# Peptides against a protein of PDB entry 2YKT, part 187

Target 1, 231 residues: chain A of PDB entry 2YKT
Amino acid sequence: SRSEEMHRLTENVYKTIMEQFNPSLRNFIAMGKNYEKALAGVTYAAKGYFDALVKMGELASESQGSKELGDVLFQMAEVHRQIQNQLEEMLKSFHNELLTQLEQKVELDSRYLSAALKKYQTEQRSKGDALDKCQAELKKLRKKSQGSKNPQKYSDKELQYIDAISNKQGELENYVSDGYKTALTEERRRFCFLVEKQCAVAKNSAAYHSKGKELLAQKLPLWQQACADPS

## One batch from the design tools (peptide; made by RFdiffusion4, then SolubleMPNN)

Design b2_p23_7_s3 (from b2_p23_7, 14 letters changed)
Fold by OpenDDE base, seed 4:
Structure b2_p23_7_s3 (fold): chain B 231 residues (1-231), chain A 23 residues (1-23)
Amino acid sequence: as target 1 above (231 residues)
Amino acid sequence: SSAAKEALEKKLQEVEEELKKLE
């Protein structure tokens, strides 16, 4: 029946969230943590590299013929420092605004969804059972009527059961339909939350990239001319 | 990854379409 099909669809939505979405989201969080760790590693390695660059700048500054190149090397290191600061801000956002929040939600969601599904199933079954009972009673009544010398005696009661069945069928269909809408809304909400959190991270990431581009665009022409300029 | 983003967008779109059918 239509109601049975919709019921199966509803259950499948909950099942998909519980068995596919949530595990995948946990994996996403894990991969995010791994990515964060790798970026932290990059930060550390970069510090060493640019500290060494500063040392080269110091040597240039001590030279007789390359003093101005010392300043250039210092500027290069300073630009890196500023870019690194932006990266750190991005990473902080990545951790606090995305990973932590997703982790908290995923842990709570399994219990919530289980309860929600159970509630839906219980009520759906209750309504279904009530409908089945009425249908069974109607069948019994019709059998009695067929065996009776006065079938007209049961006509009014038959009509009552038909009406009751119609009403209960409608109620069941409405309930299942609403259940399906609710389930789909729950699924959508989870995807939307992920998208929104990722957007927040993306904004911070954009700021990091923009700052880097800006700083390099400003300084690079000067650095490129440094070797051509007299001391 | 780009693929992951596309997959998410596709899933979101599917849900939106299903919701519209029920409204």
Scores: peptide ipSAE 0.025, ipTM 0.527, DockQ to the pose 0.289
Fold by OpenDDE base, seed 2:
Structure b2_p23_7_s3 (fold): chain B 231 residues (1-231), chain A 23 residues (1-23)
Amino acid sequence: as target 1 above (231 residues)
Amino acid sequence: SSAAKEALEKKLQEVEEELKKLE
């Protein structure tokens, strides 16, 4: 029946969230943690590289003919430090505002969805069983009426069961329909939440890239001409 | 059973409240 098909669709939405979306989200969080670790590793390795660059700047500052190039090398290292500070702020936001929140939510969501699905199934079954009972009683009544010498005795009761079946069928269809809409809304809400959180990450990433671009754009022309200037 | 249904509804409510705090 239409109601049975829609019931199956509703259950499939919940199953898709529990068996596909949530495990995939857990994997997404794990991949995010790996990405964070790699970026932290880059930051650490970069520190060593630019500390070594500072040492080269110190040597230039101690020379007779290359003192001004020492300042250029120090500026390069300082701009890098500022860019790395911005990256660290982005990583803190990435960890605290995205990964931690998603991890907490996905853990609770498994319990929520299980309970929500069970509640839906219980109510759907209850309404279905009540309908089946009324249909069975009508069938029994019709059998009695067919074998009776006075069929008119059962006419009012037959009409009552027909009305009850019609009402219960309508209630079941409405309940299953609302259940399906609710399930689709739950699915959409989870995707929307992910999109919104990823937008926040994108904004933080844009701020990091913008700061780096601005700092380098300001200083790079000065650094490029440093070797052409006499000491 | 009625008791099992009530327990489930209570659990659902508790989890819904916890999830709402994370939104």
Scores: peptide ipSAE 0.041, ipTM 0.535, DockQ to the pose 0.032
Fold by OpenDDE base, seed 3:
Parts: structure tokens; sequence; C-alpha cells
Structure b2_p23_7_s3 (fold): chain B 231 residues (1-231), chain A 23 residues (1-23)
């Protein structure tokens, strides 16, 4: 029946969230933590590299013929420091605005979805059982009427059961339909939340890239001319 | 973050309470 099919669809939505989406989201969070750790490692390694560059700048500053190149090397290291500061801010946002919030939600979501599904199933079954009972009573009444010398005695009761069955069928169909819409909304809400949080990360990432581009675009022409035009 | 967690916990509690009424 239409109601049975829609019921199966509703249950499948909840099962898909619990068995596919949530495990995938946990994996996504784990991969995010790995990515964060790797970027932190890059920051640390970069510090060592540019500290060594500063040392080269110190040597240039002590030289007779390359003193001005010392300032260039120091500027390169300083620009790097500023870019790394922007990266660290991006990583903080990545951790606090995406990973932490997703982790908190996914921990509680299993219990929520189980309870929501159970609530739906309990009410759906209750309505279904009530419908089945009315149908069974009508069938019994019809059997009694067929065996009776006065079938007209049962006509009013038969009409009452027919009306009750019609009403209960309509209520069940509406409940299952609303249940399906609710389940789809729950699924969509989770994807929307992920998209919104990823947008926040993208904005912070864009700020990091823009700052880096700006700083390098400003200084790079100066650095390129330093060797060609010894002052 | 804390507010979001509290909101989720409240929603869970509401569903569990409604479920108890149906059982």
Amino acid sequence: as target 1 above (231 residues)
Amino acid sequence: SSAAKEALEKKLQEVEEELKKLE
C-alpha cells in the first residue's frame, strides 16, 4: 500500500543517517584532525627554515659587499612570520568552528535519531494496529450478519466500522507522510550544517590566502631588484 | 559551541520525554 511504502521510505531515511551519514561524518572529523596536525607540522618546520634564513641574513649584514641583502633576507623572514600568523588563525577557526562543533553534534546524534525513529515507529504501529483491529471487527460483523436471520440488525454497526476504517486510514497516511517530510528535513539539516560550517572555513582560508598574496606582491619586486641594482 | 550543545541536549530530552508518553 501507499502508506506501507512511505513508511519504509521514512525508516530508510533514518537508517541512512545513522548507518551512512554519521559514520562518514566521524571519518570526516578524523581526517580533519589529521589535516590540522599536518598543517601544524608545516608551521613548525617552516619556522626552522626561516630561522636559518635569518642566520643567512645576519651573515650578509656582516659582509662588506652584501650588507643591503641582509635587510632583504630579514624582510623575507618577517613576511613569512606574518603569513604563518594568518595560517594559525585559520587553523584555530578550523578547529573551533568546524571540528569541535561537528564532534559535539555527532556524539549526541545517535541517541537523538534512535529516539526519534522509535517515537515514529511506536506511533505508526499504534495507528496501524488500531486500523487492523477495526478491519478485523468489520469482518467478524459481516460473518455474523451472513449467518443471521435478521442481517439488517447489523447494518448501522457496519456503517460505523466503515467510517472508522476510512478515518483511521486517512490519519495513518497523513502521519506517515508527515513522518517522511520530517525525516527528510532532519537529513537536509545535517547537510546544511556541514555546508555552512565549511563556508566559514572557506572564508577564513580566503583571508589567509589574500593576506599572503598581498604581502608577497608588495615586497617581491623589491627583493627581485636587490641583486640587479647594488646600491 | 556550548550553546549549540545545550540546544541539542534539550532537543534530545524533549524527544525522549515525548517517547515516554507514547509508551
Scores: peptide ipSAE 0.082, ipTM 0.744, DockQ to the pose 0.026
Fold by OpenDDE base, seed 5:
Structure b2_p23_7_s3 (fold): chain B 231 residues (1-231), chain A 23 residues (1-23)
Amino acid sequence: as target 1 above (231 residues)
Amino acid sequence: SSAAKEALEKKLQEVEEELKKLE
């Protein structure tokens, strides 16, 4: 029946969230943490490299013929520092606005969804059982009426059961329909939350890349000319 | 962040309470 099919669809939505979406989201969070750790590692390694570059700049500044190249090397290190600051801001957003919030939600979501599904199933079954009972009673009544010498005696009661069945059928269909809409809304809400948080990360990432591009575009022509200029 | 967690915990509690009434 339509009601049974919609019931199956409703259960499948909850199962898909619990068995596919949530595990995938946990993996996404784990991969995000790994990515964050790797970027932190890059930051540390870069610091050592550019500290060594500063040392080369110091040596140039102490030389007789390469003093101006010392300033160039210092500028290169400073631009790196500014780019790194933008990266750190992006990483803070990545951690606080995406990973932490997703982790908090997914931790409790399994219990919530299990309870929500169980509640839906319990109420759906209750309504279904009540309908089945009325249908069974009507069948019994009709059988009794067919064997009776006075079938008219049961006509009013038969009408009452028919009305009850119609009402209970409508109630069940409405409940299952609302349940399906609710389940789809729960699924959509989770995807929307992920998209919104990823948008915030994307904005911060764009700022990082833009700042780096601007700084390098400004300074690179100067640095490229440095060796051509007389000391 | 803390508010979001509290809201989810409250929602979970509500569903669990409603489920107990149906059992």
Scores: peptide ipSAE 0.090, ipTM 0.751, DockQ to the pose 0.026

Design b2_p23_7_s4 (from b2_p23_7, 13 letters changed)
Fold by OpenDDE base, seed 1:
Parts: C-alpha cells; sequence; structure tokens
Structure b2_p23_7_s4 (fold): chain B 231 residues (1-231), chain A 23 residues (1-23)
C-alpha cells in the first residue's frame, strides 16, 4: 500500500543517516584532524626555513657590499610572518567552527536519531494495529451477517466500522506522510549545517590566500630588482 | 505502551535540547 511504502521510505531515511551519513561524517572529522595536523606541521617547518632566511639577512647586513640585500631578506621573512598569522587564524576557525562542532554533534546525533526513529515506529505501529483491529472486527461482523436470518440487524454497526476504518486509515496516512517529511528535514538539516560550517571555513581560507597574494604582489617587484640596483 | 512512548519523548527532547545548545 501507499502507506506501507511511505513507511518504508521513512525508515530508510533514518537508517541512511545513522548507517551512512554519521559514519561518513566521523570519517570526515578524522580526515579534517589529520589535515589540521599536517598544516600545523607545515607551519612549524616554514618557521624554521624563514628563521634561517633571517639569519642570511643578518649576514648580508653585516657585509660591506650587500647591506641592502639584508633588508630585502628581512622583508621576505616579515611577509611570511604576516601570511603565517593569517594561516593560524584560518586554522583556529577550521578547528573551532567546523571540527569541534561536528564532533560534538555527531555523537549526540546517534542517540537523537535512534530515539526519533523508535518514537516514529512505535506510533506508526500503534496506529496500524488499531486499524487492523477495526478491519478484523468488520470482517467478523460481515461473516455473522451473512449467516444471520436478519442481516439488517448489523447494518448500523457495519457502517460505524467502515467510518472508523476510513478515519484511521486517513490518520495513519497523514502520520506516515508527516513522518517522511520530518525525516527528510532531519537529513537536510544535517547537510545544511555541514555546508554552512564549511562556508565559514572557506571564507577564512579565502582571506588567508588573499592576504598572501596581496603582500607578495606588492613586494615581489621590489625584491626582483634588488640585485640589479645595488646601493 | 503510553508509558514507553512518554519515556521515548522525554529522551528525544533531552537530546534535542543538547543538540540545540551546541548549534
Amino acid sequence: as target 1 above (231 residues)
Amino acid sequence: SSSAKKRLEEKLEEVKKELEALA
């Protein structure tokens, strides 16, 4: 029946979230933590590299013929520092605005969805059982009527059961329909949350890349001419 | 049973509130 099919679809939505989405989200969080760790490693390694560059700049500044190149090397290191600060802000956002929040939600969500599904199943079954009982009673009544010398005796009760069945059928269909809409909304809400958090991360990432591009675009022409124009 | 339904609803509301607090 339409109601049974919709019921199956509703259960499948909850099962898909619990068995596919949530495990995939846990994996996504784990991969995000790995990515964060790698970026932190890059940050540390970059610091060592540019600290060494500063040392080369110091040596240039102490030289008799390359003093101006010392300033260039210092500027290169300073630009890196500014870019690094922006990267750190991006990483904080990545951790706090995406990973932490997702990690907190995914664990609680398993319990929530289990309870929600159980509630739906319990109520759906209750309504279904009530409908089945009314249908069974109507069948029994009709059998009695067929064997009776006075079938008209049961006509009023038959009409009452027919009306009750119709009402219960409608109620069940509406409940299952609403349940399906609710389940789909639950699924969409989870994807939307992920998208929104990822958008925030993307904005911060864009700021990082923009700052780096701006600083380097400003200074690179100057640095490129440094050797051609000795002081 | 009605009591079982009530317990399920209470559990659902509790977890829902926790999730909303994290949003």
Scores: peptide ipSAE 0.025, ipTM 0.588, DockQ to the pose 0.032
Fold by OpenDDE base, seed 3:
Structure b2_p23_7_s4 (fold): chain B 231 residues (1-231), chain A 23 residues (1-23)
Amino acid sequence: as target 1 above (231 residues)
Amino acid sequence: SSSAKKRLEEKLEEVKKELEALA
């Protein structure tokens, strides 16, 4: 029946969220943590590299013919430090505003979805059972009427059951239809939340890249000029 | 059961509010 088909579709939406979306989201969070760790590792490794660059700058400053290049090397290291500070801020936001929040939500969502599905199933079954009961009663009444010497006695009651069945059928169909819309809305809400959080991350990432580009664009000509100048 | 349904609805609303608070 139409209602049965719609019911199956509704259950499948909840099943898809619980068995496909949420596990995939957990994996996404795990991959995000790995990405965060790798970026933190890059920051640490970069610090060592540019600390070594500072050492080269110190040597230049101590030289007789390359003193000015020492300052250039120091500036290069300092610009890097500033860029890395921005990266660290981005990573904090990535962790606190995306990963932590997604992790909290996905843990709560298991309970929520289970309850939501169960509520829907319970009410759907209740309405279905009520419909079945009316149909069964009508069938019994018709059997009784066929065996009676006065079938007209049952005509009004038969009409009442027919009307009740029609109303209950319509109610069931509407409930299942609304249930399906609700389920789809729940699914969409979860995707939208993910998109919105990723947009926030993208904005922070863009700010990081812009700051780095700005600093390097400002200083790079100066550094190039220093290399071109005679000692 | 009406009582069971009510308890389920209450639980659902509670968890829903918790989820919304994180949004």
Scores: peptide ipSAE 0.026, ipTM 0.626, DockQ to the pose 0.033
Fold by OpenDDE base, seed 2:
Structure b2_p23_7_s4 (fold): chain B 231 residues (1-231), chain A 23 residues (1-23)
Amino acid sequence: as target 1 above (231 residues)
Amino acid sequence: SSSAKKRLEEKLEEVKKELEALA
């Protein structure tokens, strides 16, 4: 029946969230942590590289003919430091605003969804059983009527069962329909949450990239001219 | 499924092209 089909669809939505979405989200979080660790590693390695660049700048500053190039090298290192600071801020946000929040959500979600599904199933079954009972009673009544010398005795009761069946069928269909809409809304909410959190990450990432671009755009022309100018 | 993976790859390629067009 249409009701049974819609019921199966509803259950499948919950199962998809529990068995596909949530495990995939856990994996996403794990991959995010791995990405964070790698970026932290880049930051650490970069520090060593630019510290070494500063050392080269010191040597230039101590030279007789390359003193001004020392300042250029120091500026290069400083701009990098500022860019790395922005990266660190982005990473903190990435950890605190996305990974931690997703982890908290996914940890609680399994129990919530299980309970929601069970509640739906219990009520759906209850309504279904009530409908089946009325149908069975009508069938029994009709059998009695066929064997009776006075079929009119059962006519009013038959009409009552027919009305009850119609009403219960309608209620079941409405309940299952609403259940399906609810399940789809639950699924959509989870995807929307992910999208919204990723938007926050994107904003922070944009700020990081913008700051870096601005700093480099400002200084790079000066650095490019440094070797052409006499001391 | 293999078909689903293929569809995803096609969509990702489409998005890539859209991003390139914005550059």
Scores: peptide ipSAE 0.000, ipTM 0.379, DockQ to the pose 0.113
Fold by OpenDDE base, seed 5:
Structure b2_p23_7_s4 (fold): chain B 231 residues (1-231), chain A 23 residues (1-23)
Amino acid sequence: as target 1 above (231 residues)
Amino acid sequence: SSSAKKRLEEKLEEVKKELEALA
C-alpha cells in the first residue's frame, strides 16, 4: 500500500542518517583534525626556516657590501610572520566553528535519532494495529451476516466499521506522510548545518589567501630589485 | 569499500572540472 511504502521510505531516511551520514561525518571530523595537525606542523617547520632566514639577514647586515640585503631578508621573514598570523586565525575558526561544533552534535545525534525513529515506529504500529483490528472485525461480522437468516440485523454495525476503517486509514496515511516530511527535514537540517559552518571556514580561508597574496605582491618587486640596485 | 571510494573520486574529479570551467 501507499502508506506502507511511505513508511519504509521514512525508516530508510532515519537509517541513512544513522548508518551513513553520521559515520561519514565522524570521519570528516577526524580528517579535519588530521588536516589541522598537519598545518600546525607546517607552522612549526616554517618558523624554523624563517628563523634561519633571519640569521642570514643578520649576517648580511654585518657585511660591508650586502647591508641592504639584510633588510630585504628581514622583510621576507616579517611578511611570513604576518601571513602566519592570518593562518592561525583561520585555523582557530576551523577548529572552533566547524570541528568542535560538529563533534558535539554528532555524538549526541545517534541517541536522538534512535529515539525519534522508535517514537515514530511505535505510533505507526499502533495506528496500523488499530486499523487491522477494525478490518478483522468487519470480516467477522460479514461472515456472521452471511450465515444469518436476518442479515439486516448487522447492517448498521457494518456501516460503522466501514466508517471507522476509512477514518483510521486516513489517519495512518496522514501520520506516515507527516513522519516522512519530518525525517526529510531532519536530514536537510544536518546538511545545511554542515554547509553553513563550512562557509564560515571558507570565508576565513579566503581572507588568509588574500592577505598573503596582497603582502607578497606588494613586496616582491622590491625584493627582486634588491640585487640589481646595490646601495 | 574500494569501489565506493573510486566512484566518489570520479565524482570529485567531475566537480573539479566544473569548477575549472567556471574559473
Scores: peptide ipSAE 0.007, ipTM 0.370, DockQ to the pose 0.120

Design b2_p23_8_s2 (from b2_p23_8, 10 letters changed)
Fold by OpenDDE base, seed 3:
Structure b2_p23_8_s2 (fold): chain B 231 residues (1-231), chain A 23 residues (1-23)
Amino acid sequence: as target 1 above (231 residues)
Amino acid sequence: MMEELEKLEKEIEKLKAEFGEVR
């Protein structure tokens, strides 16, 4: 029946969230943590590289013919430090605003969805059972009427059951339909939440990249000419 | 049935509160 099919669809939405979305989200969080760790590793490795660059700058400053190049090397290291600070800020936001929040949500969501699905199933079953009962009673009444010497005695009661069945059928259909809409809304809300959190990450990432581009664009022409200028 | 529904409703409301969501 239409109601049964809609019921199946409703349950499938909840199952898809619980069995596909949430596990995938957990994996996404795990991959995010790995990515964060790798970027932290990059930060550490970069520090070593640019510390070594500073050492080269010190040597240049001590030379007779390359003193000005020492300043260039120091500037390169300083720009890197500033870019790195922006990266660290981005990473903090990535951790606190995305990963932590998603992790908190996904851990609670399994319990929520389970309860929501069970509630829907319980109510759906209750309405279905009530409908089935009325249908069964009508069938019994009709059998009794057919065997009776006075079938008219049961006519009013038959009409009452017919009306009750019609009403209960309509209520069941409406309930299942609303349940389906609710389930779809639950699914959409979760995707929207992910999108919104990812937008925040994107904004922070854009700020990091913009700062880096700005700093490098400002200094790079000066650094490029340094070797062309005589000491 | 009614007792079960009440229990489920309470659980749902509790969990919604934990999410910081009012529905």
Scores: peptide ipSAE 0.139, ipTM 0.789, DockQ to the pose 0.025
Fold by OpenDDE base, seed 4:
Structure b2_p23_8_s2 (fold): chain B 231 residues (1-231), chain A 23 residues (1-23)
Amino acid sequence: as target 1 above (231 residues)
Amino acid sequence: MMEELEKLEKEIEKLKAEFGEVR
């Protein structure tokens, strides 16, 4: 029946979220944590490199003929520091706004979806059983009427059962239909949340790249000219 | 069955509230 088909579809949506989406999301979070760790590693290594560059700048500043190059080297290190600060802000956002929130949600979601599915199944079954019972009672009534000397005695009850069956069938169909829409909405909400969080990360990432590009574009011509200038 | 349904509803509402805190 249409209701049975829609019921199967509804259950399949919940099943897909529980068995496909959530495990995949857990993996996504794990991969995100790995990515974060790698970027943190880069940050640490970069600090050492540019600290060493500062040391070279100090040596230049102590020289008689290369003092101005000391300033250039310090500027290079400072620009890196500013870029690094922007990266750290991006990483904080990545961690706090994306990974942590997704992790919290996915942990709770298994229980939520299990309960939601169970509720749906319970109510669907209840409505189905009530319909079946009413149909069975009508069938029994019709059998009694066929064996009776006065079939008209049962006509009013038969009409009542027919109406009840029609109403219960409509109710079941509506319930299952609404259940399917609800399930699809639950699925969409999860994807939307992921997209929204990724958008926030993307904005912060764009800011990082923009700031880096701006700073380097401003200073690079000066640095390139430094060796051509007399002491 | 009604008692079970009520229990499930309460659990769902509790979990929804927890989801709201995460957002």
Scores: peptide ipSAE 0.131, ipTM 0.789, DockQ to the pose 0.077
Fold by OpenDDE base, seed 1:
Structure b2_p23_8_s2 (fold): chain B 231 residues (1-231), chain A 23 residues (1-23)
Amino acid sequence: as target 1 above (231 residues)
Amino acid sequence: MMEELEKLEKEIEKLKAEFGEVR
């Protein structure tokens, strides 16, 4: 029936969230943590590289003919430090605003969705059972009427059951329909939350990239001319 | 069944409060 089909659809939405979305989200969080760790590793490795560059700058500063190039090398290292600071800020946001929040929500969500689905199922079944009962009673009444010498005795009660069945059918259909809309809203809310959090990450990432581009664009021409300038 | 439904409703409300709204 239409009601049964819509009921299955409703259950499938909840099940999809619980069995597909939430596990995938946990994996997403795990991959995010791995990504964060790798970026932290890059930052650490880069520090060693640019510390070594500073050492080269110190040597240049001590030279007789390359002293000004020491300042250039120091500037290169400093710009890198500033870029890395921006990366660290992005990573903090990535951790605190995305990963931590998603982790907290996904943990609670399993219990919530389980309860929500169970509530829906309980009420749906209750309404369905009530409908089935009325239908069964009507069938019994009709059998009695067919075997009776006075069928008119059962006419009023038959009409009452017909009305009850109609009302209960409508109520069940409406309930399942509303349940389906609710389930879809729950699903959408979760995707929207993910999108919104990713937007925040994207903004922070954009700021990181913009700052890096700005700093390098400002200094690179100066550095490129350093070897052409007299000492 | 009604008792179970009430328990579920309370649990849902509790979890909603803990879960918070989308921000």
Scores: peptide ipSAE 0.140, ipTM 0.796, DockQ to the pose 0.076
Fold by OpenDDE base, seed 5:
Structure b2_p23_8_s2 (fold): chain B 231 residues (1-231), chain A 23 residues (1-23)
Amino acid sequence: as target 1 above (231 residues)
Amino acid sequence: MMEELEKLEKEIEKLKAEFGEVR
């Protein structure tokens, strides 16, 4: 029946969130933590490289013929420091605003969805059972009427059961329909939350890249000219 | 059954409060 099919669809939405979405989200969080760790590693390695560049700048500053190149090398290291500070801010936001929040939500969501699904199933079954009972009672009444010498005695009661069945059928269909819409809304808002959090990450990442591009674009022409200028 | 529904409703409301709005 239509109501049975829609009931199965409703249950499948909850099951898809619990068995597909949430496990995938946990994996996404884990991969995010791995990515964060790798970026922290890059940050540390880059610091070592540019610290070594500073040392080369110190040597240039101590030389007789290359003093001005010392300032260039120091500027290169300083620009890197500023870019790295922007990266650290982005990583902090990535951790606190994305990973931590997603982790907290996915942990609670299993219990929430289990309770929500169970509530829906309980109420759906209750309405279904009440409908089945009315249908069974109507069938019994019709059998009594067919065997009676006075069938008219049962006519009013038969109409009452027919009306009750119609009302209960409509109520069940509406309940299951609303349940399906609710389930789809629950699924959608979880994806929307992920998208919105990822948008925040993208904005922070864009700010990091923009700052780096601006700093490098400003200084690169100066650095490129440094060796062409006389000492 | 009604008692079970009431328990489930209370649990859902508790979890909603802890879970917060997804969006």
Scores: peptide ipSAE 0.135, ipTM 0.797, DockQ to the pose 0.127

